# Peptides against a protein of PDB entry 3ESW, part 154

Target 1, 322 residues: chain A of PDB entry 3ESW
Amino acid sequence: NNIDFDSIAKMLLIKYKDFILSKFKKAAPVENIRFQNLVHTNQFAQGVLGQSQHLCTVYDNPSWHSIVLETLDLDLIYKNVDKEFAKDGHAEGENIYTDYLVKELLRYFKQDFFKWCNKPDCNHCGQNTSENMTPLGSQGPNGEESKFNCGTVEIYKCNRCGNITRFPRYNDPIKLLETRKGRCGEWCNLFTLILKSFGLDVRYVWNREDHVWCEYFSNFLNRWVHVDSCEQSFDQPYIYSINWNKKMSYCIAFGKDGVVDVSKRYILQNELPRDQIKEEDLKFLCQFITKRLRYSLNDDEIYQLACRDEQEQIELIRGKTQ

## One batch from the design tools (peptide; made by RFdiffusion4, then SolubleMPNN)

Design b2_p21_3_s3 (from b2_p21_3, 10 letters changed)
Fold by OpenDDE base, seed 2:
Structure b2_p21_3_s3 (fold): chain B 322 residues (1-322), chain A 21 residues (1-21)
Amino acid sequence: as target 1 above (322 residues)
Amino acid sequence: KEEEIALELIKRYLEELKKEK
C-alpha cells in the first residue's frame, strides 16, 4: 500500500491547524479561575494585566494616526527613505523599504522632532536653562494638565529666578506631538504611535527596571526587531545588557495581538532574580491575555499569528545558545 | 522522536510557505 505522503501531510496539517486553533478557543472555566486567582494574588500579574488593558489597544486609534501623519514632515521622511533605499541598490522588494522607513523614523524623531528632557528649561528664563533647575518633587496634575492623561507633574525651581516650572508627565501621545519633549516613557509612547500610524505591527516593551522601547515586526527580516527611539537604535537588543551593562529581570512586550515575555531577547547578562511571579504563571498569564486579544480574529488570522509566535519562541531559545 | 519529526515537518512546511511568497 503506497502511503500517500501528500495526503498524510495534508491531513496532519489540518489536524495541526485544528489543534492550534483549539488553544485559542474561549477559555475553559478552570483557566478563568486560574487567571482570576493569579491577578488577585500576584501584584506583578495585576500590573501586567493593567498594562495590557492600555498598551495593547490605545495605539489602535485611526484618528490619532491621522493627526500623527498630518504633524510629521512626511515629505522629508520619504525623501530620506527613498535616498537610502536607492543607495543600497537592493532589489529586495517592498518589504525592506519598511526597514528603511523605521530607520528614518528613528533618525527623524531623535534629530528633528523630539527632545530629551532630563530637566525642563525655566519657563521664565527661557531656553537652555535646565542646568539651573532643582527638583522639588512631584505633584498631581492641575485642571489643564489633567486633560492630557497626566498622572504626575515634576516640580522644578529655578536657582536663578526662583520661579517654579512644571514638567507634566503626559501620557496622551497627541499632547506629546505638541510638547515634543520627554524621557523614555514619552519617547516610547509617541514613537509607538508614530510607527502604528504607518500601519506597522508594533509592540511596546516594558522593562521592570525603568526602561521602555518598541519592537517592530519586519516583514523583510520575518521577525520582531528591537527599536529604541531614545537611542536611535534598530535591531540592537543587546545594548541594554551589554553596552549599558544594565541589570534586568523582566521585559514584557505588549501588542494588539498579544503579550509576550521577551526577556530572553534583551537579558543577555546581569539577569536579576525573576522572583515576582512563577515562570509557569507568567507564561500562563501572557498566553491567557493573548488569547483574549485574539477572540475576535478569524481562524486564519489566529493560525498565522500562532505560527509567528512559535517562530519567535524558537528565535528566543536559539539566541541563548549563540 | 515524534515531536522532533513534527517540528521538522512544521519547519519544512514553513520554509516552503516562505518560498511560495
Scores: peptide ipSAE 0.016, ipTM 0.481, DockQ to the pose 0.057
Fold by OpenDDE base, seed 4:
Structure b2_p21_3_s3 (fold): chain B 322 residues (1-322), chain A 21 residues (1-21)
Amino acid sequence: as target 1 above (322 residues)
Amino acid sequence: KEEEIALELIKRYLEELKKEK
């Protein structure tokens, strides 16, 4: 009896596809109740939901993408990408070109475009005067600052001239194209938008322990790749746990197609207690939000994303970047 | 790669089916 392995494989694939698609159908009433109860009773869950409502969709703005592309030195960027790509002997049209693009964007952003701001320069004394700045505290935005989604303004006094300098913590990434400065929040915010503006699949990764970064889906590597604009880092998820010896509890990735607990990618040692939510509830929450984000997608899109998700889950479990 | 992925997905599916039973 020649077992028609091809027929069995096809049948299994069909059943598997149907099974996967069934998971992405409209949530059952019981799941909705569980979700509502979870976000109402668990502060961490509420926070994840709140972040998802913003971070999963905010960067999918075509007008912003146009503004970004008009603002960046695309000629320089592509010149450098082409140079490095050619240097390594790759053929045109390879998926690896996008990895070179992301690497150049990291370089360009850190070296040519954006500035780290521990303290602002004095508005009166000019450049390289941040050492003379004393923090006075934080206050709410003024009327102008409020136009750019500013939640907090850090206030500094110049020890030299006595003038006050305001450092608004803008959350509007378009304003950041003008200001060209910030900390990890501003860096990650604008850089996420930049990557999105090139049509890339990007996630915003939130770490509970006050850091944020990106993930880019590399078609060449066929996986999510760690990207930190602050560090000019590509595919170095270990930098926080190992290099920085950072203690962490949660890393949550937010993208247009889903919310994923990526803690296993980044928390390699020095794990803090994961006591903010039950693991089962966090898994449920992320899946539930992901399901909602995919409601408008067709069956093929859902299936492809589900396959990608499963690959990622395998990667995260095995600790092996294939 | 697709076959390996499919195999792993099938394994997971089979494991989930075993847990639901």
Scores: peptide ipSAE 0.018, ipTM 0.481, DockQ to the pose 0.673
Fold by OpenDDE base, seed 3:
Structure b2_p21_3_s3 (fold): chain B 322 residues (1-322), chain A 21 residues (1-21)
Amino acid sequence: as target 1 above (322 residues)
Amino acid sequence: KEEEIALELIKRYLEELKKEK
């Protein structure tokens, strides 16, 4: 009896699809109870939930995308992308164009558009005066600063003129298009919006040890790619653990379609204790939030995303990003 | 690489099916 391998393959695919779709059905009452108990009793879980409520949706704003695209030098960006694509891209297929776009956006953002601000310049003495600035602490936003989702304002005194300079830590990425300066938070916030404005699939990665970056889903590489705007880095997830010798415990990725523990991608050595939550509870939490984010999607969309998730999980287990 | 990924996906699927039984 010739085994019809094609028939078996089709049957397995159907059963697998049905199984995957079954996981994304409406949460059972028991799962809801577990979720509510977890976020009520575990501060880390509550923090992840709170971040997901903002980071998973805030960048999906068409009005903001338009403002971004109107603000950037698109002619320069596409000229540079086209130049690099014309050299190598045609041999590797059209999907690689987006990788060149992201690489150019990293270059453009760091070199031409945004500035790192360790200390602000003195508002009175002018440019290149940050060396004369002494931190006095932080305070709440004033009435004007409060319009732009400002949580804190760092206060600096000029050692030369004695005047006070305010450095508001704006969370409004549209305000950052004007200010064009900040630290890792402002860089990642605005750069995430920039990537989203080009229609890219992007996640915001939060590291518990005070760093943040992006991931971009490359259709060419068929995986999530590390993207750090501060470092002008593309596909270098090792830079933190290896190059910086940074100690880390958690890296959580937040996107419109899910929340994922990506710690295994970035924590290659010097792992800090993961003692903030049980591993099983963190896995449950991320899956539960992801399930909620996908609740309105159709079966085909759910299945495609679930296949992508499984591929990512395999990648993270094997440690073979190369 | 694709075959190895497919095998791992099948393995995981089978492991999950065993847990649900």
Scores: peptide ipSAE 0.021, ipTM 0.501, DockQ to the pose 0.529
Fold by OpenDDE base, seed 1:
Structure b2_p21_3_s3 (fold): chain B 322 residues (1-322), chain A 21 residues (1-21)
Amino acid sequence: as target 1 above (322 residues)
Amino acid sequence: KEEEIALELIKRYLEELKKEK
């Protein structure tokens, strides 16, 4: 009996596809109840849900993409990308061009475009006066600041002239194209939008221990790649745990196609207690939100994303990012 | 890498099929 191995392989692939697709069917009543109970009883779960409702979709705005591309020096960016690609890129194929693009965007953003703002300059004394600024606390936005999704305004007094300077913490990334300054939140917010504006697959990574960064899906590397705009860092997930010796408990990635616990990629040592939620409940939560984000996708899109998800899970378990 | 991924996916699929049975 000539075992038609090709026929068996095709049959197995069909059955596997059907099995994967079955996991993305509409949630059963019991799963909905579990989800509702989890988000109502667990504050961490409610926080993850709240973040997903914003971060997973806000950057998929074509109008914002156009404004970004009109604001950036695209001629400079592509000139630099082409220069680096011409050195090494032809040997590695066309897919590596996007990695060079992301690396140049990191350089451009940090060196040419955006500014770190620990303290603002005094509005009266002018540039390079931040050293004279004393924090007085935070307050709500005024009527003008409220137009740009501002929840908090930091207030500073100048030790030299005594005048008050306001530092609004804007969450509107289009306003950040104008202000061109901030901390990790503003940096990551605008940089996530910038990467999205180039048509890239990007996730926003939230760390519970007060840091945020991006992940980019590299077609060349065929995996999610760590990207930190503040650090001008590409594919260095170890920088927090190893270089900074940072203690961390949770890293959650938010993208248009899913929410993923990526803690294993970044928490290599000095792990803090993961006591905010049961591991099984966090896994369920991320899967449930991911399933909802994919509800409008066709079977082939669902299958492709599910295969990518499994590849990432294998990577995270095996620690084979290096 | 692709073969290793495929083998792991098949293994996981077979393990899930065994639980349903």
Scores: peptide ipSAE 0.018, ipTM 0.505, DockQ to the pose 0.557

Design b2_p21_3_s4 (from b2_p21_3, 11 letters changed)
Fold by OpenDDE base, seed 2:
Structure b2_p21_3_s4 (fold): chain B 322 residues (1-322), chain A 21 residues (1-21)
Amino acid sequence: as target 1 above (322 residues)
Amino acid sequence: DELKKALELIKKYLEKLKEEE
């Protein structure tokens, strides 16, 4: 009896799909209890949940995408992308074109659009006066600053003129399109929105040791790609552990479709103790939040994302960037 | 050997599904 291997394969695939989909059904009461207990008893878990409530959804704003696209020099960007795409002899690869787009956006953002602000310039003395600025500390936002989701304002005194300059730490990325300056937080915040505005799959990566960056899902590479706007870096996840010799404990990626512990991609050496939460509890937490983020998706979307998740997990275990 | 063949076919089918997506 010629075993119809095709029929068996199809049946197995159907059963496998059903099995995968079953994992993304509404959480059982026991899982809800475990989740509630975890977020109430573990501060790190509460922090991850709080971040997910903001970072997973805030960038999915069509109005913001329109404002971004109206603000950027799209003609320059696409001209440069087309130029670089043509040089490498790829005539017809839409998937690789997106990688060139992200690389150009990194260039454009760092070189032409946004500025690093360690210290602000003196509002009275003008440009290139940051060397004269002495930090006095931080305070709460005033009434105007509060309109732009400002949590803290750094206060500086000019050593030359004695005037006070305020550096509000805005969390509103639309305000950052105006100010065009900041540190890693402002850079990553606005750059995440920029990438999302081009219709890309993007995650915000939070590192516990005071850095943040992006990941972009490359359809060409068929994986999540490290993207750091501050460093103009594409696909260099090693820069923190190896180049900076940075010590790190946790890297958590936040996207519209999930929360993922991506520590294995970035923590290659100098690992700090992971003592903030049990590994099993962190895994459960990320899976639980991910499940919630996918509740409105159809079965095909859930299955596709689950397949992507499995591929990423395999990549992270193998340490092979495919 | 038959199980291996079935698994290979499943793998190929999964790869095709990924290419069509």
Scores: peptide ipSAE 0.017, ipTM 0.467, DockQ to the pose 0.143
Fold by OpenDDE base, seed 3:
Structure b2_p21_3_s4 (fold): chain B 322 residues (1-322), chain A 21 residues (1-21)
Amino acid sequence: as target 1 above (322 residues)
Amino acid sequence: DELKKALELIKKYLEKLKEEE
């Protein structure tokens, strides 16, 4: 009796598709109640929800994408991508080109475009005067700064001239195209928008222990790839836990199609207590938000994304980047 | 748990089929 493995596989795939699609139907009343109770009773859950409402949608702005593409030196970027792509030949297929693009964007952004700002230069003394700056604290934005989603302004006094310099922490990524400076927040915010402007699948990763980075979905590698613009890092999720010996508790990825706990990708050692929320409640929360983000998608789109989600979950359990 | 195991086996099988193409 030749077991027709192909027929069995096809039947199983159909049943699996139907099962997956059933999970993405409109939330039951009981799930809505659980969600509402969770976000009202747990501050961490409320924080994740609040971040999802911003980070999952803000970068899907075609007008911003146009402004980004008009601001970047696209000729230089594509020249460098083409040069590196040509060295390795076309043997690995067309999908690898996007990996080369992301690597070049990391180089371009760090080396040519954006600057790290630990302390600002003195507005009066000019360039390379940050060493003379003393922090005085933080204050609210003025009328001009408030136009660019500025929540906090760091205030510095120049030890040389005594003048005050303001370092507004802008959350408007379009303003960051002008200022071209910041810390991890500004770097990740603008770089996330840059990657999105090239039509890439990108997530913003929030770490509870005061760091942020990106993930890019590589069609070549068929997985989410760690991307840190501050470090010019591609596919090095271990840099925080191993290289920095950083202690971490939560890493949450925010994208247009979902919210995912990616802690297992980045927290390889020195895990801090995960005491902000029950693990079951966090899993429920991420799934619930993800389900809401996919309500407008068709069955084929839902199924494709669900397959991607399952592949990622398998990867995260096995701890092996295949 | 059995469904999960079956799906993992199917995935491995599909990955092997893609490598042979």
Scores: peptide ipSAE 0.017, ipTM 0.481, DockQ to the pose 0.053
Fold by OpenDDE base, seed 1:
Structure b2_p21_3_s4 (fold): chain B 322 residues (1-322), chain A 21 residues (1-21)
Amino acid sequence: as target 1 above (322 residues)
Amino acid sequence: DELKKALELIKKYLEKLKEEE
């Protein structure tokens, strides 16, 4: 009995594809009820949903991409990428070029483009005067600041001249192209948009313990890669838990194609209690939001993304990101 | 490559089914 292994393999693939696709069908009434109850009764779930409504779609703006590309020194960026690619890249294929691009964008952003701002410089005394600034508190935006999605303005007084300097916490990434300064929130916000503007597959990672960063899907490495613009870091997910000895409870990744709990990638030690939501409910929530984000995709796109999701889940369980 | 991926996914699915039993 010549077992036609090829025929069996094809049948298995068809059945598997159908099974995967069945998970992405329109939510059953019971799932909708569970979702609604969860987001109405659990504040953490409501927060994740609220973030997904913004972070999963806001960066997919072609007008913003054009503005970014017009603002960056593309000649310098590509010159540096080409230089590094010429050294090592020819042997490893064309897909590695994108990894070199992301590494250069990290360098360019931190070294040439954006500035860390713990305290602003005094508007009257000029550059390098932040040491003289005393925080007075925070207030709402004025009429001009409100135009750029500003929720909070930090107020500082100069100890030298006595003048007040405002540090608006802008959430409009296009305004950040002008201001060129901020903390982890502003850094990650603008850098996420920058990566998206190059046509890359990017997620925004929110950590409950007051940090944010990116993930980039490397076609060369065939996985999600940690990217932190503040640290100029590429593929170093261990820096928070190991290098910083940071205690963390949740890391949630937000992208156009899904919401994923990536805590296992970054929380390697000193795990804080995960008491904000039941693990099963968090898993359900992320899957439900992901399913909604994929409703407009065709069966082949859904299947490809589902296969990528399963590979990521395997990676997260095995701890073999290195 | 697709077959290998499918086989790995099937293997994982079977492992999960065994853990639920």
Scores: peptide ipSAE 0.017, ipTM 0.527, DockQ to the pose 0.476; fails the geometry check
Fold by OpenDDE base, seed 4:
Structure b2_p21_3_s4 (fold): chain B 322 residues (1-322), chain A 21 residues (1-21)
Amino acid sequence: as target 1 above (322 residues)
Amino acid sequence: DELKKALELIKKYLEKLKEEE
C-alpha cells in the first residue's frame, strides 16, 4: 500500500494546528486561579499585568495615528527612505523597504524631531540654558499638566534668574508631539506610537533597570528587531549588555498580540538575579496575558501568531538571530 | 493515536532516506 505521504503531512499539519489552537482556548478555572493568586501575591507579576493593561492597547488608536502622520514631515521621511532604498539597489515593493523606513524614522526622530532633556531650559532665559538649572525635586501635576496624563513634574530653579521651570513628565504621546523633548520614557512612548502609526507591528520593551525601547517585527528579517529611538539603534540588542556593560534582570515586551519575556535577547552578560518571580510563574503570566489578548482573534490569526511566537522562542533559546 | 501513527511512519521514512544516502 503506497503510503500517501502528502496526505499524512496534511493530516499532521491539521492536527498540529488544532493542537496549537487548543492552547488558546479560554483559560481553565485552575489557570484563572493561578493567575489571580500570582498577581495578588507577587508584586512583579502585578506590575507586568498593570503595564500590559496600558502598553498592549494604548497605541492602537487610529485618531492618534492620524495626528502623528499629520505632524511628521512625511515628505522628508519618504524622500530619505526612497533615496537610501534606491542607493542600495532595491526594487520598490520589497519587504526590506519597511526596514529602511524604520531606520529613517530613527534618524528623523533623533536628529530632526525630538530632543533629549536631562534638564529643561529656563523658561525665562531661553534656549541652551539647561546648564543653569538646579533640580529642586518633583511635584504632582497642576490642572493643565493633568490634562496630558502627567504623573510627575520635575522642578528646576535657574541659577541665573532664579525662576522656576517645570518639566512635566507627560505620558500622553500626543502632548509629546508638541513638547518634543524628554528622556527614555518620552522617547520610547512617542516613538512606539510613531511606528504604530505606519501600521507596523511594534512592542514596547520595559527593562526593570530603568530603560525602555521598542521592537519592530521585520517582515524582511522575519523576526522581532531591536529598535531604540534614544540611541538611533536598529537591530543592536547587545548595546545594553555589551556596549554599556549594563546589568539587567528582566526585559519584558508588550504588544497588542502578546507579552513576552525578551530578557534573553538583551541580557547577554552581567545578569542580575532574577529573584522577583519564579521563572515558571513569569512564563505562565506572559502566556496567560498573551492568551487574553488573542481571545477575539480568529483561528488563522491565532495560528499565525503562534507560529511567530515559536520562531521567536527558538531564536531566544539559541541566542543567535537566524 | 493517528498523530502517533503518522509520526512513526515519517520516522520510518526518514530512516529509509538516511540509509539511501
Scores: peptide ipSAE 0.015, ipTM 0.417, DockQ to the pose 0.050

